# Ledger of designs, part 37: peptides against a protein of PDB entry 4N7V

Target 1, 222 residues: chain A of PDB entry 4N7V
Amino acid sequence: TLRSITSPLVAHRLKPIRQKTKKAVVSILDSEEVCVELVKEYASQEYVKEVLQISSDGNTITIYYPNGGRGFPLADRPPSPTDNISRYSFDNLPEKYWRKYQYASRFVQLVRSKSPKITYFTRYAKCILMENSPGADFEVWFYDGVKIHKTEDFIQVIEKTGKSYTLKSESEVNSLKEEIKMYMDHANEGHRICLALESIISEEERKTRSAPFFPIIIGRKP

## One batch from the design tools (peptide; made by RFdiffusion4, then SolubleMPNN)

Design b1_p12_8_s1 (from b1_p12_8, 5 letters changed)
Fold by OpenDDE base, seed 3:
Structure b1_p12_8_s1 (fold): chain B 222 residues (1-222), chain A 12 residues (1-12)
Amino acid sequence: as target 1 above (222 residues)
Amino acid sequence: MEEEIREVTLAE
């Protein structure tokens, strides 16, 4: 099943973006829908031959073939759908489209990992919890130049000297110099606070059923 | 501060 290889993409709160490759253009629209345009080149002109339009929650996929499958010239936005439209739920998406959906999902996940959900200013650093899940990326930019980037898989450290390294285990973290441990401790505290606030704010957001509370900024740079 | 989104290769 498609669900066994990927989850429905989530594009909520993401800013519009359009990214072109040789064979495709992927867009996050103002509506937070995601469009994958499959591009073919004929006589030095690029044409959109197929479009997957995915809802912001990833559960609905609308597929159409511009200009009756003849293609439509590539423009600065996806072509409008015509009468020949197929609509699928995530679980009913034909296998032939799974790879294209996965591409969209990976792109969205990448965008989410770079999209601030919570920005938290401390006395020493700017902390940012990102939108991706599970295990949202967490970045700490210390005002003195040190940077710590936490992901689900690793921790990257950039020291004042510009020296950078990646930590992938607890033992490596424990082997850090005492000076670096101080930065790590602060980063971990900021991370804890951001996660706590995310939980509280998300709960209030659920209760109020109002406009999204995120992204939020807590504090200000000293 | 925020890095640009790198290109994602579509292997299709």
Scores: peptide ipSAE 0.038, ipTM 0.729, DockQ to the pose 0.110
Fold by OpenDDE base, seed 4:
Structure b1_p12_8_s1 (fold): chain B 222 residues (1-222), chain A 12 residues (1-12)
Amino acid sequence: as target 1 above (222 residues)
Amino acid sequence: MEEEIREVTLAE
């Protein structure tokens, strides 16, 4: 099943973006829907032959073939759906479209990993919890130039000198210089706070069912 | 397709 290889993408709260590759253009629209335009080149002109339009919650996939499959000239936005539109639920998506859905999902996940959900200013750093899940990326930009980037898979440290390294195990974290450990401790504290706030705010958001509370900024840069 | 998504630059 598609679900066994990926979860429905979640594009809520993401800003519009359009990224072109050789074979495709992927977009997050103002509506927070995600579009994958499959591009073919003919006579030095690029044409959109197929479009997957995915709902913001990832559960609905609308597929259409511009100009009866002949293609529509690539533009600055996806071509509008016309005739022969197919609509699928996530669980009913034909297998032939799974790879394209995965492509969209990976793109969205990448965007989410770069999209602030909570920005928290401490005395020493700007902490940012990102939108991706599970295990949201967490960045700490210390005002003195040190940066710590935590992901589900690793921790990247950029020191004042610009020296950069990646930590992939707890043992490596424990082997850090004492000076760096202090930064890590602060980062971890900021991370804890952001996670706690995320939980609290999300719960309130659920209760009120109002407009999204995120992204949120807490504090101000000193 | 999958191999081509390497970076995303967002306005901050």
Scores: peptide ipSAE 0.049, ipTM 0.799, DockQ to the pose 0.188
Fold by OpenDDE base, seed 1:
Structure b1_p12_8_s1 (fold): chain B 222 residues (1-222), chain A 12 residues (1-12)
Amino acid sequence: as target 1 above (222 residues)
Amino acid sequence: MEEEIREVTLAE
């Protein structure tokens, strides 16, 4: 099943974006829906032959073929769904569309990993917890130039000198120079605080059922 | 198709 290989994409709170590749254009719309436009070239003109429009929660997929399947010239936005519209739930999506859905999902996940959910300014750094899940990316930009980027898979360190390296195990983290450990300790504390704030704010958001509280900024650069 | 997704630049 599709569910066994991917979860429904989540595009909530993401800003609109449009990215063109060789064979496709993927967009996050103002409505937070996600569109995949499949592009074909004919006579030096690019045409959209197929569109997958996915709801913000990933559960509904609308598929249509512009201009009766003849294609519509590629523009700065997806063509309107006017012809032969099919609607599917996530669990009923035909297998032939799974790859395209996964493409959209991966794109959204990438965007989420770069979308601030919580920005937290400390005395020494700008900390950012991103929107992706599970294990949201966490970036720390120290005002003196040191940078730490934590993901579920690794920790990247960029030192003042520009030296960059990646840590993939606790052993490597424990082997850091003492000077770098100080930065790591601060980063970890900032991370803990952001996660705590996320939990608290999310709970309040749930209780109030109002507009989204995120993204949020805590403090300001000194 | 998925291999083409490598980098995304978002507006701050």
Scores: peptide ipSAE 0.050, ipTM 0.797, DockQ to the pose 0.212
Fold by OpenDDE base, seed 2:
Structure b1_p12_8_s1 (fold): chain B 222 residues (1-222), chain A 12 residues (1-12)
Amino acid sequence: as target 1 above (222 residues)
Amino acid sequence: MEEEIREVTLAE
């Protein structure tokens, strides 16, 4: 099943973006819907032959073939749907479209990993918890130049000198120099606080059922 | 966004 290889994409709170490759253009719209335009070149002109429009929650996929399948010239936005439109739920999406959905999902996940959900200023650093899940990326930009980037898979450290290295195991973390450990401790504390705040804010958001509370900024740069 | 989005290529 599609669900066994990916979850429904989540584009809520993401800013509009449009990125072109040779064979496709992927967009997050103002509506937070996601569009994949499949592009073909003919006579030095690019045409959109197929469009997958995915709802912001990833659960509904609308597929259409512009201009009756003849294609529509590539523009600065997806072409409008025409008459022959197919609508699928995530679990009913034909296999022929799974790869294209996965492409959209990967793009959205990448955008999410670079989209601030919580920005937290401490005395020493700017901490940022990103939108991706599970295991959201967490970045710490110390005012003295040290940088720490935590992902689900690794921790990257950039020291004042510009020296950069990646930690992939707990043993490597435990072997850090004491001076670096101090930065790591601060980063971990900031991370803990952001996760706690995320939980609290999400709960309040659920109760109010109003406009999204995120992104949020806590504190100010000294 | 804090960082530039890296290119994602559709493999077909």
Scores: peptide ipSAE 0.037, ipTM 0.728, DockQ to the pose 0.130

Design b1_p12_8_s2 (from b1_p12_8, 6 letters changed)
Fold by OpenDDE base, seed 3:
Structure b1_p12_8_s2 (fold): chain B 222 residues (1-222), chain A 12 residues (1-12)
Amino acid sequence: as target 1 above (222 residues)
Amino acid sequence: MEEEIREVMLEE
């Protein structure tokens, strides 16, 4: 099943973006829908042959073939759907479209990992919890130049000197010099606070059923 | 948005 390979993509709260590659253009629209345009070159002109339009929650996929499959000239936005439209749920998406969906999902996940959900200013650093899940990226930009970037897979440290290294185990974290441990401790505290705030704010958001509260900024730059 | 976003390629 598709679900065994990937989860439905989540594009909520993401800013619009359009990225072109040789064979495809992927877009996050103002509506927070995601479009994958499959591009074919013919007579030195690029045409959109196929479009996958995915809902912001990833559960609905609309597929159409511009101009009856002849293609529509590539433009600055996806072509409008014609009368020949297929609509699928995530679980009913034909296998032939799975790779294209996975591409969209990976793109969205990458964008989410770079999209601030919570920005928290401390006395020493700007802390940012990102939108991706599970295990949202967490970045700490210390005002003195030190940077710590936490992901689900690793922790990257950039020291004042510009020296950069990656930690992939708890043992490596524990082997850090005392000076760096102080930064790590602060980063971990900021991370805990951001996660706590995310939980509280999300709960209030659920209760109010209003417009999204995120992204949010806590504190101000000193 | 960082350059990493532009490096995403559809594998066909």
Scores: peptide ipSAE 0.030, ipTM 0.699, DockQ to the pose 0.070
Fold by OpenDDE base, seed 1:
Structure b1_p12_8_s2 (fold): chain B 222 residues (1-222), chain A 12 residues (1-12)
Amino acid sequence: as target 1 above (222 residues)
Amino acid sequence: MEEEIREVMLEE
């Protein structure tokens, strides 16, 4: 099943974006829907031959073939759906579209990892918790130039000198120089705080059932 | 995936 290999994509709170590759254009729309346009070239012109439009919660996939399947010239936005539209639920999506859905999903997840959910300014750094899940990315930009990027899989460190390295185990983290450990400690504290605030704010958001509270900014640069 | 997705810049 599709569910066994990927979860429904979640595009809520993401800003509109359009990314073109040779064979496809993927977009997040103002509506937070996600569109995959399959592009073919003919006579030095690019045409959109197929569009997958995925709902913001990933559960509904609308597929259409522009211009009766003849294709529509590639533009700055997806072509509008007309007639002969196929609509599928996530669990009923034909297998032939799974790869394209996965493409959209991976793109959305990437965008989420680059989308601030919580920005937290400390005395020493700008901390950013991202939208991706599980294990949201966490970035710390110290005002003195040190940078720390935490992901589910690794921690990247960029020192003042420009020296950069990746840590993939607890042992490597423990082997850090004392000077760097100080930055790591601060980053970890900022991370803890952001996660705590995310939990609290999300709960309040659930209770109020109003417009999204995120993204939020806490504090300001000193 | 049909193609490798390019890295997206941080949205701030």
Scores: peptide ipSAE 0.026, ipTM 0.667, DockQ to the pose 0.232
Fold by OpenDDE base, seed 4:
Structure b1_p12_8_s2 (fold): chain B 222 residues (1-222), chain A 12 residues (1-12)
Amino acid sequence: as target 1 above (222 residues)
Amino acid sequence: MEEEIREVMLEE
């Protein structure tokens, strides 16, 4: 099943963006829907031959073929759907579209990993919890130039000198220089706080059912 | 961010 290889993408709160590659253009729209335009080139002109329009919650996929499948010239936005529109739920998406959905999902995940959800200013650093989940990226920008980037898979450290390295295990973290451990300790504390705030705020959002509270900024740079 | 996003490729 598609669900066994990916979860429905979530594009809520993401800003509009349009990214072109050789074979496709992927967009997050103002509506927070995600569009994958499949591009073909004919006579030095690019045409959109197929469009997957995915709802912001990833659960509904609308597929259409511009100009009766003949293609529509690539423009600065997806072509509007006209005739022969197919709509699928996530769990009923035909297998032939799974790779394209996965592409959209990866794109959204990447955007989410770079989209601030919580910005928290401490005495020493700007901490940012990103939108991706589970295991949201967490970045700490220390005011003295040190940077720590935590992902689900690794921790990247950029020292004051610009020296950069990646830690992929707890043993490597434990082997850090003592001065770097101090930065890591602060980063971990900021991370804990952001996660706690995320939980509390998310619960309030659920209760109020109002406009999103995120992204939020807590504190200010000293 | 834009540069990283550009690295996303559709493999069919």
Scores: peptide ipSAE 0.030, ipTM 0.705, DockQ to the pose 0.069
Fold by OpenDDE base, seed 5:
Structure b1_p12_8_s2 (fold): chain B 222 residues (1-222), chain A 12 residues (1-12)
Amino acid sequence: as target 1 above (222 residues)
Amino acid sequence: MEEEIREVMLEE
């Protein structure tokens, strides 16, 4: 099943973006829907031959073939749906479209990993918890130039000198110089606080059913 | 972000 290889994409709270590659254009719209435009070149002109329009919660996929499948000239936004529209739920999406859905999902996850959900200013650093899940990226920009980037898979450290390295195990973290451990400790504390705030705020957001509370900024730069 | 997006998309 599609669910066995990916979860429904989540584009909530993401800013509009349009990214072109050789074979496709992927967009997050103002509506927070995600569009994958499949592009073909003919006579030095690019045409959109197929469009997957995915709802912001990833559960509904609308597929259409512009201009009766002849294609529509590539523009600065996806072409409008025509008369030949198919609508699927996530669990009923034909297998022939799974790769394209996964493409959209990976794009959205990447955007989410670079989209601030919580910005928290401490005495020593600007901390940012991102939108991706599970295991949201967490970045710490120390005011003295040190940077720590935590992902689910690794921790990247950039020292004052510009020296950069990646840690992938607890053993490597434990082998850090004492001065770097101090930065790591601060980063971990900031991370804990952001996760705690995320939980509390998300619960309140659920209760109010109003406009989204995120993204938020806690504190200010000293 | 755009550069990273490009890199990921090229792997598809």
Scores: peptide ipSAE 0.029, ipTM 0.695, DockQ to the pose 0.079

Design b1_p12_8_s3 (from b1_p12_8, 5 letters changed)
Fold by OpenDDE base, seed 5:
Structure b1_p12_8_s3 (fold): chain B 222 residues (1-222), chain A 12 residues (1-12)
Amino acid sequence: as target 1 above (222 residues)
Amino acid sequence: MEEEIREVMLAE
């Protein structure tokens, strides 16, 4: 099943973006829908031959073939759907489209990993919890130039000197210089606070059923 | 962000 290889993509709260590759253009629209345009070249002109339009919650996929399948010239936005439209739920998406959906999902997940959900200013650093899940990326920009980037898979450290390295185990973290451990301790504390705030705010957001509370900024740079 | 996204997508 499609669900066994990917979860429905989630594009909520993401800003519009359009990214072109050789064979496709992927977009997040103002509506927070995601579009994959499949591009072919003919006579030095690029044409959109197929479009997958995915809802913001990833559960609905609309597929159409512009201009009766002949293609529509590539523009700065996806072509409008025609009357020949197929609509699928995530669990009923034909296998022939799974790779394209996965492509969209990976793109959205990458965008989410770069999209601030919570920005928290401490005495020493700017901390940012990102939108991706599970295990959201967490970045700490210390005012003195040190940077720590935490992901689900690794921790990247950039020291004042510009020296950079990646840590992938607790053993490596424990082998850090004492001065770097101080930065790591602060980063971990900021991370804990952001996760706590995320939980509290998300619960209030659920109760009020209002517009999204995120992204938020806590504190200010000293 | 956009530049990094492009790099990842081009590698796929």
Scores: peptide ipSAE 0.030, ipTM 0.699, DockQ to the pose 0.085
Fold by OpenDDE base, seed 3:
Parts: structure tokens; sequence; C-alpha cells
Structure b1_p12_8_s3 (fold): chain B 222 residues (1-222), chain A 12 residues (1-12)
């Protein structure tokens, strides 16, 4: 099943973006829908031959072939669908489209990992919890130049000198010099606070049933 | 295709 290889993409709260590659253009629209335009070149002109338009919650996929399948010239936005469209739910998407959906999903996940959900200013650092899940990226930018970037898979440290290294195990974290451990401790505390606030705010958001509360900024730079 | 997008995104 498609669900066995990917989850429905989530594009809520993401800013619009359009990224072109040789074979495709992927876009997050103002509506927070995601579009994958499959591009073919003919006579030195790029044409959109197929479009997958995915809802912001990833559960609905609308597929259409511009200009009756003849293709539509590539523009600065996806071509509008015609009456010749197919609509699928996530679980009913034909297998022939799974790879393209996965492509969109990975793109969205990457964008989410770079999209601030919570920005928290401490006395020593700017902490940022990102939108991706599970295991949202967490970045700490210390005002003195040290940076710590936590992901589900690793922790990257950039020291004042510019020295950069990646930690992939608790053993490596424990082997850090004392000076760096102090930064790590502060980063971990900021991370804990951001996760706690995310939980509290998300619960209030659920109860209120209003416009999204995120992204939020807590505190200010000293 | 996916890797190409990742490379572009990481380079920006």
Amino acid sequence: as target 1 above (222 residues)
Amino acid sequence: MEEEIREVMLAE
C-alpha cells in the first residue's frame, strides 16, 4: 500500500514555494495545496504534461493532464485543471502515481524541517522548533556564534571557531568537552520548553477551533 | 528527481 511507504503529506502553515527541476516542478500554493507538475521538453519549450494537485492534509489527490494531454507551456504557476480530472483519496491512489506522491511528500517534509513553528529567545540563544514530524528539527543559535542543530537522526555542532561535527550517538554526546556540554545543556533545556509549549498551545488551538496559532515567537533577542 | 530537489534545497 501507499501508506506502507509514506504518510499523507502535511503542508499546513507552510509558505508558498516553487521549486523547479529537470523533470518536474513542485509547488506549495497560497492555499497550502501541493502541486507536482511533470515537465517534458519539446522543440526547446518546456510543457507540463501531468499535474498532481494534493490537498494540504495530503488526503485528496487531483490528477489532470493539461490541454487534453497535449501539454501546457510551463509558467510561473500550475496550469488550471479542465473537466478531464481524476480525484483520488490517499488510500485509493493508483500505484502508478505513488512515486510522484512520495516525491511531493519528501519535498514537503524537507520544507517543514526548515519552517519555524516556535521561535524562543533565551538569554543566550535563539531557539527554533521546526514544523517537521515526527522528531521535529530543533536549532539553537547562540549569540556568541555557536550553533546546535538537532534532528531525529543526529546532532550537528558548529563551534565559535567554525569547527563543525556531527554526533549520532549518546556516547559521542557524552564525550564532548565541558565547554560544549554547557551549550548542549542549554539547547536541551530550550528544546524541552519548546516541546512543552507546543503541546500546550496545540491543545488550546484544538479547543478554540480558530485560525492557527503557529508560528509563534516567544521572547525577544536581548 | 527527489535527490535533485534535496540538493537544491540544501544549497539555498
Scores: peptide ipSAE 0.029, ipTM 0.675, DockQ to the pose 0.163; fails the geometry check
Fold by OpenDDE base, seed 2:
Structure b1_p12_8_s3 (fold): chain B 222 residues (1-222), chain A 12 residues (1-12)
Amino acid sequence: as target 1 above (222 residues)
Amino acid sequence: MEEEIREVMLAE
């Protein structure tokens, strides 16, 4: 099943973006829908032959073939759907479209990993919890130049000297120099606070059913 | 892609 490969993409709160490759253009629209345009070149002109339009929650996929399948000239936005539109739920998406959906999903996840959800200023650093899930990326930019980037898979450290290294196990973290551990401790505390705030704010969103509270900024740069 | 995504981050 598609679900065994990927979960429905989530494009909520993401800013519009359009990324072109040789064979495809992927976009997040103002509506937070995601579009994959399949591009073919003919006579030195690029045409959109197929479009997958995915809802912001990833659960609905609308597929259409511009200009009756003849293609529509590539523009700065996806072509509007006309006729012969197919609509699928995530779990009913034909297998022939799974790769294209995965492409959209990977793009969205990448954007999410670079999209601030919570920005938290401490006395020593700017902490940022990103939108991706599970295991959101967490970045700490210390005002003295040290940077720590935490992902689900690793921790990257950039020291004042510019020296950079990656930690992939708890053992490696425990082997850090004492001066670096101080930065790590601060980063971990900031991370804990951001996760706690995320939980509290999400609960309030559930109760109020109002406009999204995220992204949010806590504190200010000293 | 990374440059454009970076711009998204800066816009927040």
Scores: peptide ipSAE 0.024, ipTM 0.673, DockQ to the pose 0.652
Fold by OpenDDE base, seed 1:
Structure b1_p12_8_s3 (fold): chain B 222 residues (1-222), chain A 12 residues (1-12)
Amino acid sequence: as target 1 above (222 residues)
Amino acid sequence: MEEEIREVMLAE
């Protein structure tokens, strides 16, 4: 099943973006819907042959073929659906579209990993918790130039000298030089605080059922 | 395709 490959994409709170590749253009719209335009080239002109429009919660997929399948010239936005529109739920999406949905999902996840959910300024660093899940990316930009980037898979460290390395195990983390451990300790504390704030704020959102509180900024650069 | 998008995103 599609669900065994990926979960429904989540595009909530993401800013609009349009990203062109060789074979496709993927967009997040103002409505937070996601569009995948499949592009073909004819006589040095690019045409959109197929469009997948996915709801912000990923559960509804609308598929259409512009200009009766003849294609519509690639523009700065997806072509509007006209006729012969197919609508599917996530669990009823035909297998032939699974790869394209997965593409959209991966793109959205990538965007989420670069979208601040919580920005937290400490005395020493700018900490950013991103929107992706599970295991949201966490970046710490120390004011002296050190950077730590935590993902679910690894921790990347960039030292003042520009030396960069990746840590993939606790053993490697424990083997860090003492001076860099201090940065890591601060990063971890900032991470803990951001996760705590995320939990508290999310609970308040649930209670109030108001507009989303995220993204938020806590503090300011000294 | 994902890799291509990743590269573009990182370049921006």
Scores: peptide ipSAE 0.028, ipTM 0.669, DockQ to the pose 0.186

Design b1_p12_8_s4 (from b1_p12_8, 7 letters changed)
Fold by OpenDDE base, seed 4:
Structure b1_p12_8_s4 (fold): chain B 222 residues (1-222), chain A 12 residues (1-12)
Amino acid sequence: as target 1 above (222 residues)
Amino acid sequence: MIEEIREVTLEE
């Protein structure tokens, strides 16, 4: 099943963006829907031959073939749906579209990993919890120039000198210089706080059913 | 058929 290889993408709260590759254009629309345009080139002109329009919650996939399948000239936005539109739920998406859905999902996940959900200013750093899940990326920008980027897979450290390295195990973290450990400790504390705030705010958001509370900024840069 | 996703950068 598609669900066994990916979860429904979540594009809520993401800003519009459009990224072109040779064979496809992926967009997050102002509606927070995600579009994958499959591009073909004929006589030095690019045409959109197929469009997957995915709902913001990833559960509905609308597929259409512009201009009766002949293609529509590539523009600065996806072509509008025409007749003969197919609509699928996530669990009923034909297998032939799974790869394209996965592409959209990966793109959205990447964007989410770069989209601030919580920005928390401490005395020493700007901490940012990103939108991706599970295991949201967490970035700490220390005012003195040190940067720490935490992901599910690694921790990247950029020192004042610009020296950068990646840590992939606790042993490597434990082998850090004491001065770097201090930064890591602060980063971890900021991370804990952001996660706690996320939980609290999300719960209130659920209860009130109001407009999204995120993204949110806590504190201000000193 | 679909190329790898190029890294995107979003403004804060």
Scores: peptide ipSAE 0.028, ipTM 0.686, DockQ to the pose 0.227
Fold by OpenDDE base, seed 1:
Structure b1_p12_8_s4 (fold): chain B 222 residues (1-222), chain A 12 residues (1-12)
Amino acid sequence: as target 1 above (222 residues)
Amino acid sequence: MIEEIREVTLEE
């Protein structure tokens, strides 16, 4: 099943973006829907032959073939769907479209990993908790130039000198220079705080069922 | 058919 290889994508709160690759253009629309345009080249012109339009919650996939399948010239936005469209639920999506959906999902996840959910300014750094899940990316930009980037898989450190390295185990973290440990400690504290705030704010969102509270900014640069 | 995902640039 499709569900066994990927979960429905979640594009809520993501800003519009359009990215072209060799064979496709993927877009997040202002409606937070996700479009995958399959592109073919003919006579030095690029045409959109197929479009997958995925709902913001990933559960509905609308597929259409522009211009009756003849293709539509690639433009700065997806071609509008026609009356001849197919609509599928996530669990009923034909297997032939699974790879394309997975592509969209991966793209959205990437965008989420770069989309601030909580920005938290401390005395020493700008901390950012991203939208991706599970294990949201967390970035700390120290005002003195040090950067720490935490992901589910690793921790990347960029020192003042520009020296960069990746840590993949607690052992490596424990082997850090004492000076760097101080930065790491601060980063971890900021991370904890952001996670706590995320939990609290999310609960309030659930209770009020109002417009999204995120993204939020806590504090300001000193 | 789709084998690449390029890095995205988002504004913070």
Scores: peptide ipSAE 0.029, ipTM 0.686, DockQ to the pose 0.157
Fold by OpenDDE base, seed 5:
Structure b1_p12_8_s4 (fold): chain B 222 residues (1-222), chain A 12 residues (1-12)
Amino acid sequence: as target 1 above (222 residues)
Amino acid sequence: MIEEIREVTLEE
């Protein structure tokens, strides 16, 4: 099943963006829907031959073939849907479209990992918890130039000198210089606080059923 | 059919 490969993509709260590759253009629209345009080239002109339009919650996929399948000239936005539109739920999406959906999902997840959900200013650093899940990326930009980037898979450290390295185990973390451990301790504390605040704010957001509370900024640069 | 995704960065 498609679900065994990936979960429905989640594009809520993401800003519009458009990225072109050789064979496809992927977009997040103002509506927070995600579009994958499949591109073919004829006589030095690029045409959109197929479009997958995915709802912001990832559960509905609308597929159409512009201009009766002949293609529509590539523009700065997806072409309008045609009359021959197919609509599928996530669990009923034909297997022939799974790869394209997975591509959209990876793109959205990447964008989410670069989209601030909580920005938290401490005495020493600007901390940012990102939108991706599970295990949201967490970045700490210390005012003195040190940077720590935490992902679910690794921790990247950039020291004042510009020296950069990646840590993938507790053993490597324990082998850090004492001065670097101090930065790591601060980063971990900021991370804990952001996760706690995320939980509290999300609960209040659920209760009020209002507009999204995120993204938020806590504190200010000293 | 589809190329690998390039890194994306969003400005605050």
Scores: peptide ipSAE 0.027, ipTM 0.686, DockQ to the pose 0.209
Fold by OpenDDE base, seed 3:
Order: C-alpha cells, then sequence, then structure tokens
Structure b1_p12_8_s4 (fold): chain B 222 residues (1-222), chain A 12 residues (1-12)
C-alpha cells in the first residue's frame, strides 16, 4: 500500500514555493495545495504533460492531463485543470502515481524542515523549532556565532572558529568538551521549552477552532 | 523564512 511507504503529506502553514527540476516542477500554492507538474521537452519547448494536485492535508489527489494529454507549455504556475480530471483519495491512488506522490511528499517534508513553527529568543540565542514531523528539526543560533542543528538523526555543531562536526550517538555528545556542552545544555533547554509551548499552543488552537496560531515568535533579540 | 531549498530529484 501507499501508506506503507509514506504518510499523507502535510502542507499547512507553508509559504508558496516553486522548484523546477529537469523532469518536474513541484509547487506549494497559495492555497497550500501541492502540485507536481511532469515536464516533457519537445522541439526545444517544455510542456506539462501531467499534473498531480494534492490537497494541503495530502488526502486528496487530483490528476489531469493538459490539452487531452498533448501537453501545455510550461509557465510560472500549473496549468488549469480541464474537465477530464481524476480524483483519488490517498488510499485509492493507483500505484502508477505512488512515486510521484512520494516525490511531492519528500519535497514538502524538506520545506517543513526549513519552515519555522516556533521562534524563541533567549538571552544567548535564537531558537527555532521547525514544522516537520515526527522529530521536528531544531536550530539554535547563538549570538556569539555558535550554531547547533538538531534533527531526528543527528546533531550538527558549528563552533565560533567555523569548525563543524556531526554527532550521531549519545557517546559522542558526552565526549564534547565542556565549553561546547554549555551550548548544548542551553540548546536542549530551549528545545524542551519550544516543545512544551508547541503542545500548549496546539491545544488552545484546537479548542478555539480558529485560524492557525503558528508560526509564532516568543521574545525578541536582545 | 526559507532561504534556499536543495533540489529534490524525481527518480524515474
Amino acid sequence: as target 1 above (222 residues)
Amino acid sequence: MIEEIREVTLEE
């Protein structure tokens, strides 16, 4: 099943973006829908032959073939759908479209990992919790130049000197010099606070059933 | 907000 290889993509709160590759253009629209345009070159002109338009919650996929499959010239936005469109739910998406859906999903997940959900200013650093899940990326930009980037898989440290290294185990974290441990401790505290605030704010957001509260900025740079 | 996104390739 498609669900066994990926979850429905989530594009809520993401800003519009358009990325072109050789064979495809992927876009997040103002509506927060995601479009994958499959591009074919013919006579030195690029044409959109197929479009997958995915809802912001990833559960609905609309597929259409511009100009009856003849293609539409590539433009700065996806071509408008015609009357010959197919609509699928996530669980009913034909297997032949799974790879293209996965492509969209990976793109969205990447964008989410770079999209601030909570920005928290401390006395020493700017902390940012990103939108991706599970295990949202967390970045700490210390005002003195030290940078820490936490992901689900690793922790990257950039020291004042510019020295950069990646930690992938607890033993490596515990082997850090004392000076760096202080930065790590502060980063971990900021991370805990951001996660706590995310939980509290999300709960209030659920209760109010209003417009999204995120992204949110807490504090200000000293 | 998003400065640069590394290219994601469609493997077909």
Scores: peptide ipSAE 0.029, ipTM 0.701, DockQ to the pose 0.129

